# Designs tried in a protein design run: peptides against a protein of PDB entry 3H8D. Part 42

Target 1, 122 residues: chain A of PDB entry 3H8D
Amino acid sequence: DMKRQQRFFRIPFIRPADQYKDPQNKKKGWWYAHFDGPWIARQMELHPDKPPILLVAGKDDMEMCELNLEETGLTRKRGAEILPRQFEEIWERCGGIQYLQSAIESRQARPTYATAMLQNLL

## One batch from the design tools (peptide; made by RFdiffusion4, then SolubleMPNN)

Design b1_p12_3_s2 (from b1_p12_3, 6 letters changed)
Fold by OpenDDE base, seed 3:
Structure b1_p12_3_s2 (fold): chain B 122 residues (1-122), chain C 122 residues (1-122), chain A 12 residues (1-12)
Amino acid sequence: as target 1 above (122 residues)
Amino acid sequence: as target 1 above (122 residues)
Amino acid sequence: MREEFVRLIEEY
């Protein structure tokens, strides 16, 4: 729905275990978020040494960002916002389509722009 | 439809009349494009001294980019790709919603992602 | 949200 902006963000993170190490020993992960209007719809985390984490609204609310978009300050963080494809490409590579589909089928997913798009694709 | 990437681009242009003038006398315009997959769906032109130009697929094909996205080389132009909202915000300010709606109602618009979104909004 | 990411988002 064109009524809500679909906005995507990415920020790097350093693992807690690496926080106090020398820069060369700090492996960066990446935190991704898709906001459907003010509410997060999908979250994704890439890690340097473990499998990616996929999270979808409704199913994984407790592990996802609980702040609305404005509260995050992400819109004010230079370089944080990314193009939709920059998110979707990684999402697809990580198996996000199947993950979201399964969440829909199990009735765990909250309806979002993402669920609507997926249902249109199928 | 999630099957086609929606990608947006913006490039500046200098008016032909200003081409040979000193830099301070060259007023920049802006050329915008929305590609629905490989095909252009909307085009928009901002001018420093005249009204904006709005163009929609089907209605204005002859005035719009006739190249598919890959042929344009836009994806390889650093800084050309913009966020969806960077396009939509200007589109809306220029009266693009009404323009596209009118094109749909007159059966001039080719169905695109843009027309689908608009029809969902109404 | 995990605490580490809350801080990350807010302070980055």
Scores: peptide ipSAE 0.031, ipTM 0.545, DockQ to the pose 0.593
Fold by OpenDDE base, seed 2:
Structure b1_p12_3_s2 (fold): chain B 122 residues (1-122), chain C 122 residues (1-122), chain A 12 residues (1-12)
Amino acid sequence: as target 1 above (122 residues)
Amino acid sequence: as target 1 above (122 residues)
Amino acid sequence: MREEFVRLIEEY
């Protein structure tokens, strides 16, 4: 449905190994989410010392946020919501277009706003 | 085209009558813009002492921003870009849905992302 | 979803 709101979020995380280190020694990662209406369409994780993780709905459901948007509380977390471009810029840099494209071509991706936009671009 | 980026901006303005008053006596208004790709789709003005002004492409072209997005420099103004919801919340509060709907029904509105979304909602 | 992220989302 074209009236589903596209909302993007980012929150930092500290890896477990750094939880009890001094602040200067904690490496911050970033958790990103694109919600197509109530359900996640894309998830992305920037890690301090390993490659980014890209996840798309349908293909990676077991590895993605299982909560609907309201259940996450993200909409009530000040500073968590980001501009679409703030997500897409990182997504593109991490090879997200190719990742999603491959998921579509292999028929693993669930149709979302993201799949529709990519199909329109290509 | 569904790949046109929807971007929203807000900048404050001080009314001419207050330009030379002390800061405490200046009433701030807000100028809002929705750009559907390079061209403005909706404009909205919050004034300190008069009703909001709503403008939609096609109907109100002569009263709206005549510059394309790049020409405005808004994308290069830190803090000017806002979340879609930050625009839509005000738009809805100001009666923007009805305003745009009326423009569509009277065949005055130019097709934009906004008209498409509204037509999908109704 | 990994539990560590669930906690992160809920507690942040």
Scores: peptide ipSAE 0.030, ipTM 0.525, DockQ to the pose 0.629
Fold by OpenDDE base, seed 1:
Structure b1_p12_3_s2 (fold): chain B 122 residues (1-122), chain C 122 residues (1-122), chain A 12 residues (1-12)
Amino acid sequence: as target 1 above (122 residues)
Amino acid sequence: as target 1 above (122 residues)
Amino acid sequence: MREEFVRLIEEY
């Protein structure tokens, strides 16, 4: 649907244990978000030392960003916004398609742009 | 549809008349392209001294890029790829929605991601 | 949302 803007963002994080280490020893993680209009549709977290975390709206609301897009300030952070494929490539690599599909099948997913597109893909 | 990748590009051009002028006098135009998978779906040209040019697949094939995406080398040009909204904002501002709609209604438009999304918007 | 990510978003 063209009515809502799809926007994707990525920001790095340093794990708490590395906060005060030398820069070369601060292992970097990545926080990803897909916003379907003002609200998050998917979230993904890449970690240096554990499996990726995949989250989808409806199912994982309690573990996802609860701020609307404007509240996050992500649109005002230079370099935070990424191309759709920059999100999707990682999402797919981490098993995001299967994760979202399972959430849809179990009726846990809130309808979003992501759910709609997946249903068109399958 | 998720099956084909939607990618958007922008590159500057200098109008022929300004080719040999001083840099400050080289009025810049912008060439935009939307690729639906390997093939162009929409093209847009911003000019410093004339109205924007809007082009849609099917209707304007003879005036549009005839190369597939890989042949263009756009994916290998740093800074050429832009976010979907960076294209759509300009497209809408230039009357692209109405232009594409008219092309669909007159049966001149080739089915693309753009035509599909417009039909969902209206 | 975990507090650490709230700060991450706001301070980045």
Scores: peptide ipSAE 0.030, ipTM 0.539, DockQ to the pose 0.568
Fold by OpenDDE base, seed 5:
Structure b1_p12_3_s2 (fold): chain B 122 residues (1-122), chain C 122 residues (1-122), chain A 12 residues (1-12)
Amino acid sequence: as target 1 above (122 residues)
Amino acid sequence: as target 1 above (122 residues)
Amino acid sequence: MREEFVRLIEEY
């Protein structure tokens, strides 16, 4: 749907194991989200000590944010919103194209802006 | 074309008349650009002392940036790139939808991501 | 979604 805004967000997280360490010893991860209108289309998690996690709507709903965009408050969190390319560059580097493509092929992916984009790209 | 990145930029400008004034007396304008892939699709100029200027590819080519995106260096200028909505919100407030629509209807507008978006919206 | 992320998102 060309009428829906595509908005991207990133927030840091600290591993539970690092919770009480000194700042220099807290390795930061990053939580990314792509919202297609009010609903999340893709989620991505970068960790300091394990492989990235890629998630796509339809396939990974139970592991993804269940809040609509307004409910998250992300639009009101200064510094959270990022440029589309700031998301896409990481997504691509982490194998997101292949991940989403596979989800589409297996009919696990819910149609989103992201799936439409990919279908045009291929 | 769904394969082209949509990138948006904003840079300030000072009016020539304010060039040699003290900082507090330099009224800042803003130059906006929407690049559809390598080529500019829309340009917008906010002025402190006159109405905004809206420009669309095809119609206003001679008044718009003639450089492709890489040539501008905007992608390498920290703080220049802005979120899509940061452009669109101003574009809409300045009457950009009507301006582009009229350009399409008169067959003056070059097809761009922006024209495609508008045609889906209407 | 994991609770840790819910909390993180809601904090601002």
Scores: peptide ipSAE 0.032, ipTM 0.543, DockQ to the pose 0.572

Design b1_p12_3_s3 (from b1_p12_3, 7 letters changed)
Fold by OpenDDE base, seed 4:
Structure b1_p12_3_s3 (fold): chain B 122 residues (1-122), chain C 122 residues (1-122), chain A 12 residues (1-12)
Amino acid sequence: as target 1 above (122 residues)
Amino acid sequence: as target 1 above (122 residues)
Amino acid sequence: MREEFVELIENY
């Protein structure tokens, strides 16, 4: 399981309501994804005017990316791929450890690289 | 409540994996929405190779459009707006009545024009 | 996945 390639991505988004405003009036958000091999393990969304959204595989599948990594085209988008720590630093700040832990304890989380690493941490 | 404008929309989508294939190899899906005033009441997604997805306000908010109607720009997209029956015919075929009924009975559905109409039907 | 993000991923 842990032999799968772990890859992380981030892309910006602008709210639809702001699409045609001047650049100074466009509030930027960020969409993050952790792929454990071809499948998503974690997703995070940073918004300019609401709390971050944290999502983990198994628990939040309906809210997460349903595409495999190849289908997303993220690997071909220049600048989309980020370093592991660039994801993890934000994940930790947003309470991701506690969120994933709760999902594991409630048996909602699907086993992934993320769950395995957390279980090694605790 | 029932004085709000009921508006229905449909837009096509192509799977990301098919974006760069020849037109003959692009399988088309359809995204449907029912707006009860400015807010979504029902959403439906027809896919070429998986079962339809039915969504109702209150129960499925995290999976549905979070934008109000004005923010979506749907009213300004040529050909996006459809007739009520164009939505309802597909909704019925996909088991939408039973889906919404179950959501009401489990007290998961938020009251909308759709719930009111169903309660008049049954 | 929310439709807004489908478009986001495809068009970025």
Scores: peptide ipSAE 0.028, ipTM 0.412, DockQ to the pose 0.413
Fold by OpenDDE base, seed 1:
Structure b1_p12_3_s3 (fold): chain B 122 residues (1-122), chain C 122 residues (1-122), chain A 12 residues (1-12)
Amino acid sequence: as target 1 above (122 residues)
Amino acid sequence: as target 1 above (122 residues)
Amino acid sequence: MREEFVELIENY
């Protein structure tokens, strides 16, 4: 709800194998995060040569950012913050709605802004 | 709800009286808009020498943007779109919560994402 | 969280 800020972030990453290659050969991925207040609600990873990774709080805590928003420093990183739709558009394309829905139905998802919004949509 | 995109925009304006003054003497105001899907839900105007103007759909339709989002061209204007919090922070500072609440209580407000969110908060 | 992403977040 409106009691917590919903903030979205995106940062690029270079594959470890490409770290020492010329810039033109560094295939970039993208790391996305949705923070519901201080804690992450959703995470998404785009990769150049494998399927996207979708992660939702509760179900995928061990694979998600464990830092609170302030600890990440993302709010202080220029260009890191993105609009909600910039996250949601990619989330939807990658099957995020179904992924989150399945997590809710299996009782694996922790209640977040994301789960609440989805339950309002369905 | 999630069925409609919530998008926020900000554009500067120069007071008519300052239009022919040197740039250093052009006191800028700011025009803010929240679109709930294609139609405006809230509008806010910051002025250099008068109190802010807060407007909510239903109550203030005659004083608000009458164009749908696509007609405004705001989605195609570089730098016009802002994050939700960039709108909400100013909205709150200007008494927008109370303004919208009063509009709801007086049955003047048209139901929007904004009214729904406020009713979830209160 | 994978260390590679921790470093990414903190150092970007």
Scores: peptide ipSAE 0.031, ipTM 0.543, DockQ to the pose 0.573
Fold by OpenDDE base, seed 2:
Structure b1_p12_3_s3 (fold): chain B 122 residues (1-122), chain C 122 residues (1-122), chain A 12 residues (1-12)
Amino acid sequence: as target 1 above (122 residues)
Amino acid sequence: as target 1 above (122 residues)
Amino acid sequence: MREEFVELIENY
């Protein structure tokens, strides 16, 4: 359904290696998610010491959030929800358009709002 | 097109009667807008000393913003854009659902994302 | 999903 709500979230994470360090020595990463209705369409992870991870539904399901939006509790975490552009700006800078495009062309991507938008743009 | 971007904005305004008063005596109102793609779908005005004003496309065109989104410059005003829920929460509390519903039933509302969502809900 | 993120999401 094209009327599904598009919601975007961002939460910080501390890498496992840093979780026992003093606060000053904990490098924060950022976990991003785009939910197309109840299900995740895109996931993105910014790490302090390695390249960003880009994930798209269908192709990367095993590495993405398996919880539906309600199960995550993200909608109940103040400050977690972000504007679409706050997600897209980072997605674009990290090569997300090309990543999703390749997933579509290889027939690995599950149809989502994200795939529809990209197909509309091209 | 159901893929049109839904964007929401809020800006403060000072009522005309207060614009020449000292800062402490200026009561702020809030102007809210929902844009369904380039065109406004809903407008809402919170006033410090009178009931809120609710406006929907088709019915209230003469009282609503006539500029398309780009013409408003709202997308270029930092802090003006808000999350959908930040709009909807106020809209709902002000009776916006009933207002839009009545506009649909009287065939006064222009079809928008807002009308579609409401029709989906009912 | 990697368990570290599940914990993160659930406990944040």
Scores: peptide ipSAE 0.030, ipTM 0.500, DockQ to the pose 0.647
Fold by OpenDDE base, seed 3:
Structure b1_p12_3_s3 (fold): chain B 122 residues (1-122), chain C 122 residues (1-122), chain A 12 residues (1-12)
Amino acid sequence: as target 1 above (122 residues)
Amino acid sequence: as target 1 above (122 residues)
Amino acid sequence: MREEFVELIENY
């Protein structure tokens, strides 16, 4: 059902190694999520000192958020929700289109709004 | 859309190795950014003891500011915003024109105000 | 979900 609400979220994280450093020495990463209805479709993690991590439903389920959207509490976190383009721009920059495309072609991707939109684009 | 506002910023940074030294032993570097509308087009980092780092959108997305301009808070940091020429002079001195030109020619650069202006110049 | 993000997501 492509009528499902598409919602996007971002929250900062501090690397474990930096947790007890002075504030100026805490490099922030960013955790991004695209929810297709109640379930996550794409996840993205930006790190201050290593390559981005891109994850898509079906292929990377074990590494992605296993909670439904309500269970995460993200909708109740002030400032966590972001605009679609805020997610998509980073996704594109990080090679997300190719990553998802490859997952579709290898039959690893679960159908989501993201897979549908990509298939419309190609 | 070349009507986007071009804004430039500069902030100092201290090297991690100098973080706990006396103030006189903290050599400052400088972080520069050119935003083409909401998104960064060029980034430049001047270091006290190593060569400058030049970065352009498309080619160097993983190393550049991933936040949009509003998310950075730069517009609200007193003294952070600089004049275009303050950025461009340093950019030129550091070889930025050639760097961006090469990125365009190798098809790595994302189109931005910076790429457009360079193409007008050549 | 990786453990490093569980607390972050739930408690941030």
Scores: peptide ipSAE 0.030, ipTM 0.316, DockQ to the pose 0.476; fails the geometry check

Design b1_p12_3_s4 (from b1_p12_3, 6 letters changed)
Fold by OpenDDE base, seed 1:
Structure b1_p12_3_s4 (fold): chain B 122 residues (1-122), chain C 122 residues (1-122), chain A 12 residues (1-12)
Amino acid sequence: as target 1 above (122 residues)
Amino acid sequence: as target 1 above (122 residues)
Amino acid sequence: MRERFVQLIEEY
């Protein structure tokens, strides 16, 4: 839907245990977000030492960023915004399609751009 | 639709008359393209000295890039790919919504992601 | 994860 713009963001994080290590020893993770208009639709976290975390609106609201897009400041952070495919490639690689599909089938997912597009894909 | 990925590109061009002028006198235009999968859906040209040109698949095929995405090499050109909104902001500012709508209403537009999204917007 | 996010965006 053209009424809401879809925007994707990625920022790095250093795991707490590595916070005070030398730079070369700070294994970084990546925090990803898909915003459907002002509200988050999907979130993903890549970790250096554990499985990726996939989160979808409705199902995982309590574990996801609870700020609207403007409140995050992501739109004002240079380099944070990424192309849709830069998100989707990783999302798919991590099993995001199946994860979202399961959330839809269990009626746990809130309708978003992501759910709508998945239903068109399948 | 998730089956085809939407990709957007922008490259500069120097108008023919300025080709051999000093760099500071080379007024640049911008060439934009929206690819719906392998095929172009929309094209836009910003000019330094004339109105922007808007083109939509089906209606303006003869005036648009006739290469598929892979043939263009745009995916292999660093900096060419832009975010969806970077295209849409300019498209809207130039009257692209009305242009595409008119093409749809006159049955001149080929169905694309752009036509589908416009119909959801209206 | 409000606080966690704030930390992420401020650090990088």
Scores: peptide ipSAE 0.033, ipTM 0.579, DockQ to the pose 0.446; fails the geometry check
Fold by OpenDDE base, seed 3:
Structure b1_p12_3_s4 (fold): chain B 122 residues (1-122), chain C 122 residues (1-122), chain A 12 residues (1-12)
Amino acid sequence: as target 1 above (122 residues)
Amino acid sequence: as target 1 above (122 residues)
Amino acid sequence: MRERFVQLIEEY
């Protein structure tokens, strides 16, 4: 059901290789998640020194958060939740629309709120 | 040159979704790296709740450590460096040989110490 | 969950 609550989150991360370096040398990336109800629909990662990573449900399940929203604890982390546009703006800039479209066309994508919205635009 | 020093490292990691949970609920994964001289040849990740991840140079560059060995700081992290067999044993159990072989056959793999060794066995 | 280069920083 596309009436499910759509919630978005963002958390900063440090590369493993930078973990023991001085703080000044710990470049931060950003981890994003879109949850369609309890289940993740899209995941996105911004890295300091390499291209963004885009992941969509059905296609990239093995690489995405396997927990439901409640299990993550994200809802309880202060400052983690973001507005929809804060996710979508980055998603679009990263080429997320085409990425999801391709996943749909190849029949890899699991139907989600995101797939529904995209298909409405086409 | 295949005379380059082969060094191997392992570090534990915690899933982002588990970061704010009680310590007892923070399942640890393991991040592995094989450096062929200054450059990474293979990367491997063991996760608590999903299949292992295997990555090889040339094929998976975008998903692997982009830093050279010195830049990582791994050589300065106590307890991080492991013996070759400690890496290879896990690599083999995860199906790494076939994974690398396929990468070679599809002409995706960059030549490394690992590719050389594998081709010697065939 | 992708862990290749992701370690969440603790924010207090």
Scores: peptide ipSAE 0.030, ipTM 0.493, DockQ to the pose 0.174
Fold by OpenDDE base, seed 4:
Structure b1_p12_3_s4 (fold): chain B 122 residues (1-122), chain C 122 residues (1-122), chain A 12 residues (1-12)
Amino acid sequence: as target 1 above (122 residues)
Amino acid sequence: as target 1 above (122 residues)
Amino acid sequence: MRERFVQLIEEY
């Protein structure tokens, strides 16, 4: 059902190991999520000192957010919600199209809005 | 080199999605690490609402702490360091021996103090 | 280290 609302979120984070360091020694990361209705379809993690981590529903469920959208509280957190292109621009730059495509071709990906749109692109 | 110092740590965490909820709605998890000298050998994540996550060096590097022990600041964080059995008791209860054994047998595990001790057990 | 352990920056 592609009528589901597509919503995107981003929140900054600090690694637990850096949490108690002085501010100058806290490296910021960014956590991104794409929710297809109440369910997460894609997740993306930008880190200051290692390559980005891309995750897709079905394949990477154990590494992705386990909460539904309502449970996350993201819709109620000021500044968390972002525009679709703010997610997609980073996703594309990080090789997300290839990553999702490979997950689809291996039959690991769960059907989502993202898989449907990718199939329209190819 | 089994002369390296084996050190174990535990720190509590709250999921990002729960961070701004009322205290009664913040579920606590626990992050455990075994450092074999400066390098992490095992990691363990206890969660309040999903199965524990076990990680071993070599196989799960991308999901484990990327910092060396000194960089983490864990040695300087009061209450973070725990006794070996405080780690091992949970590790065993979570099926850590089987997990590490499977990683060794698949040749995915990096040699560590943990792999050496497991080989002594079997 | 995955997002499950990250501390959200409250200043944001």
Scores: peptide ipSAE 0.029, ipTM 0.486, DockQ to the pose 0.155
Fold by OpenDDE base, seed 2:
Structure b1_p12_3_s4 (fold): chain B 122 residues (1-122), chain C 122 residues (1-122), chain A 12 residues (1-12)
Amino acid sequence: as target 1 above (122 residues)
Amino acid sequence: as target 1 above (122 residues)
Amino acid sequence: MRERFVQLIEEY
């Protein structure tokens, strides 16, 4: 439905191994989310010392945020919401297009705004 | 179509009367635009010394930006793009909901993402 | 993921 908002969020995280280190030694990661209406469509994690993690709805539900958007509190966190391009730029750089495409082709992806947009592109 | 991007922009302007005044005497206004895909759906102008101006597609075409989004160059202006809420907050404060509603009821509004969202709300 | 997410939110 074209009435579902596409909203994107980014929050930093400190890896568990660094949580008790001095600030100068804490390596910051970034957690990204794309919500298609109330439900997450894509999740992405940038890590300081390992490859980025890409997750798509339907395929990776067990590893993705299970809360609906309202439950996350993200909409009430100042600075958490980002522009679509701020998400997509990283998504594309991390190979997200191919990842989602593979999920669609294997029939693992749940239809979302993201799957529709990709199918439109191809 | 749910594939049309909803993109929002804001740029400052100096009123003509102040363009030749000292910087401290220039009153800044703000020009806002909502593009539903390539075409403008809503336009809004905040002025320093007069009421805000609200414009909706279909009704106010003669007073709105006539360029498609690409032609505006807004997508290439750093800092011009804003979050949907940054537009909607001002829109709502300026009475935009009622303005668009009246345009719909009088059959003056062209169907857009904005008209659909309003009709969903009511 | 709930617990992980909560931790992320608290750290932000």
Scores: peptide ipSAE 0.034, ipTM 0.544, DockQ to the pose 0.498

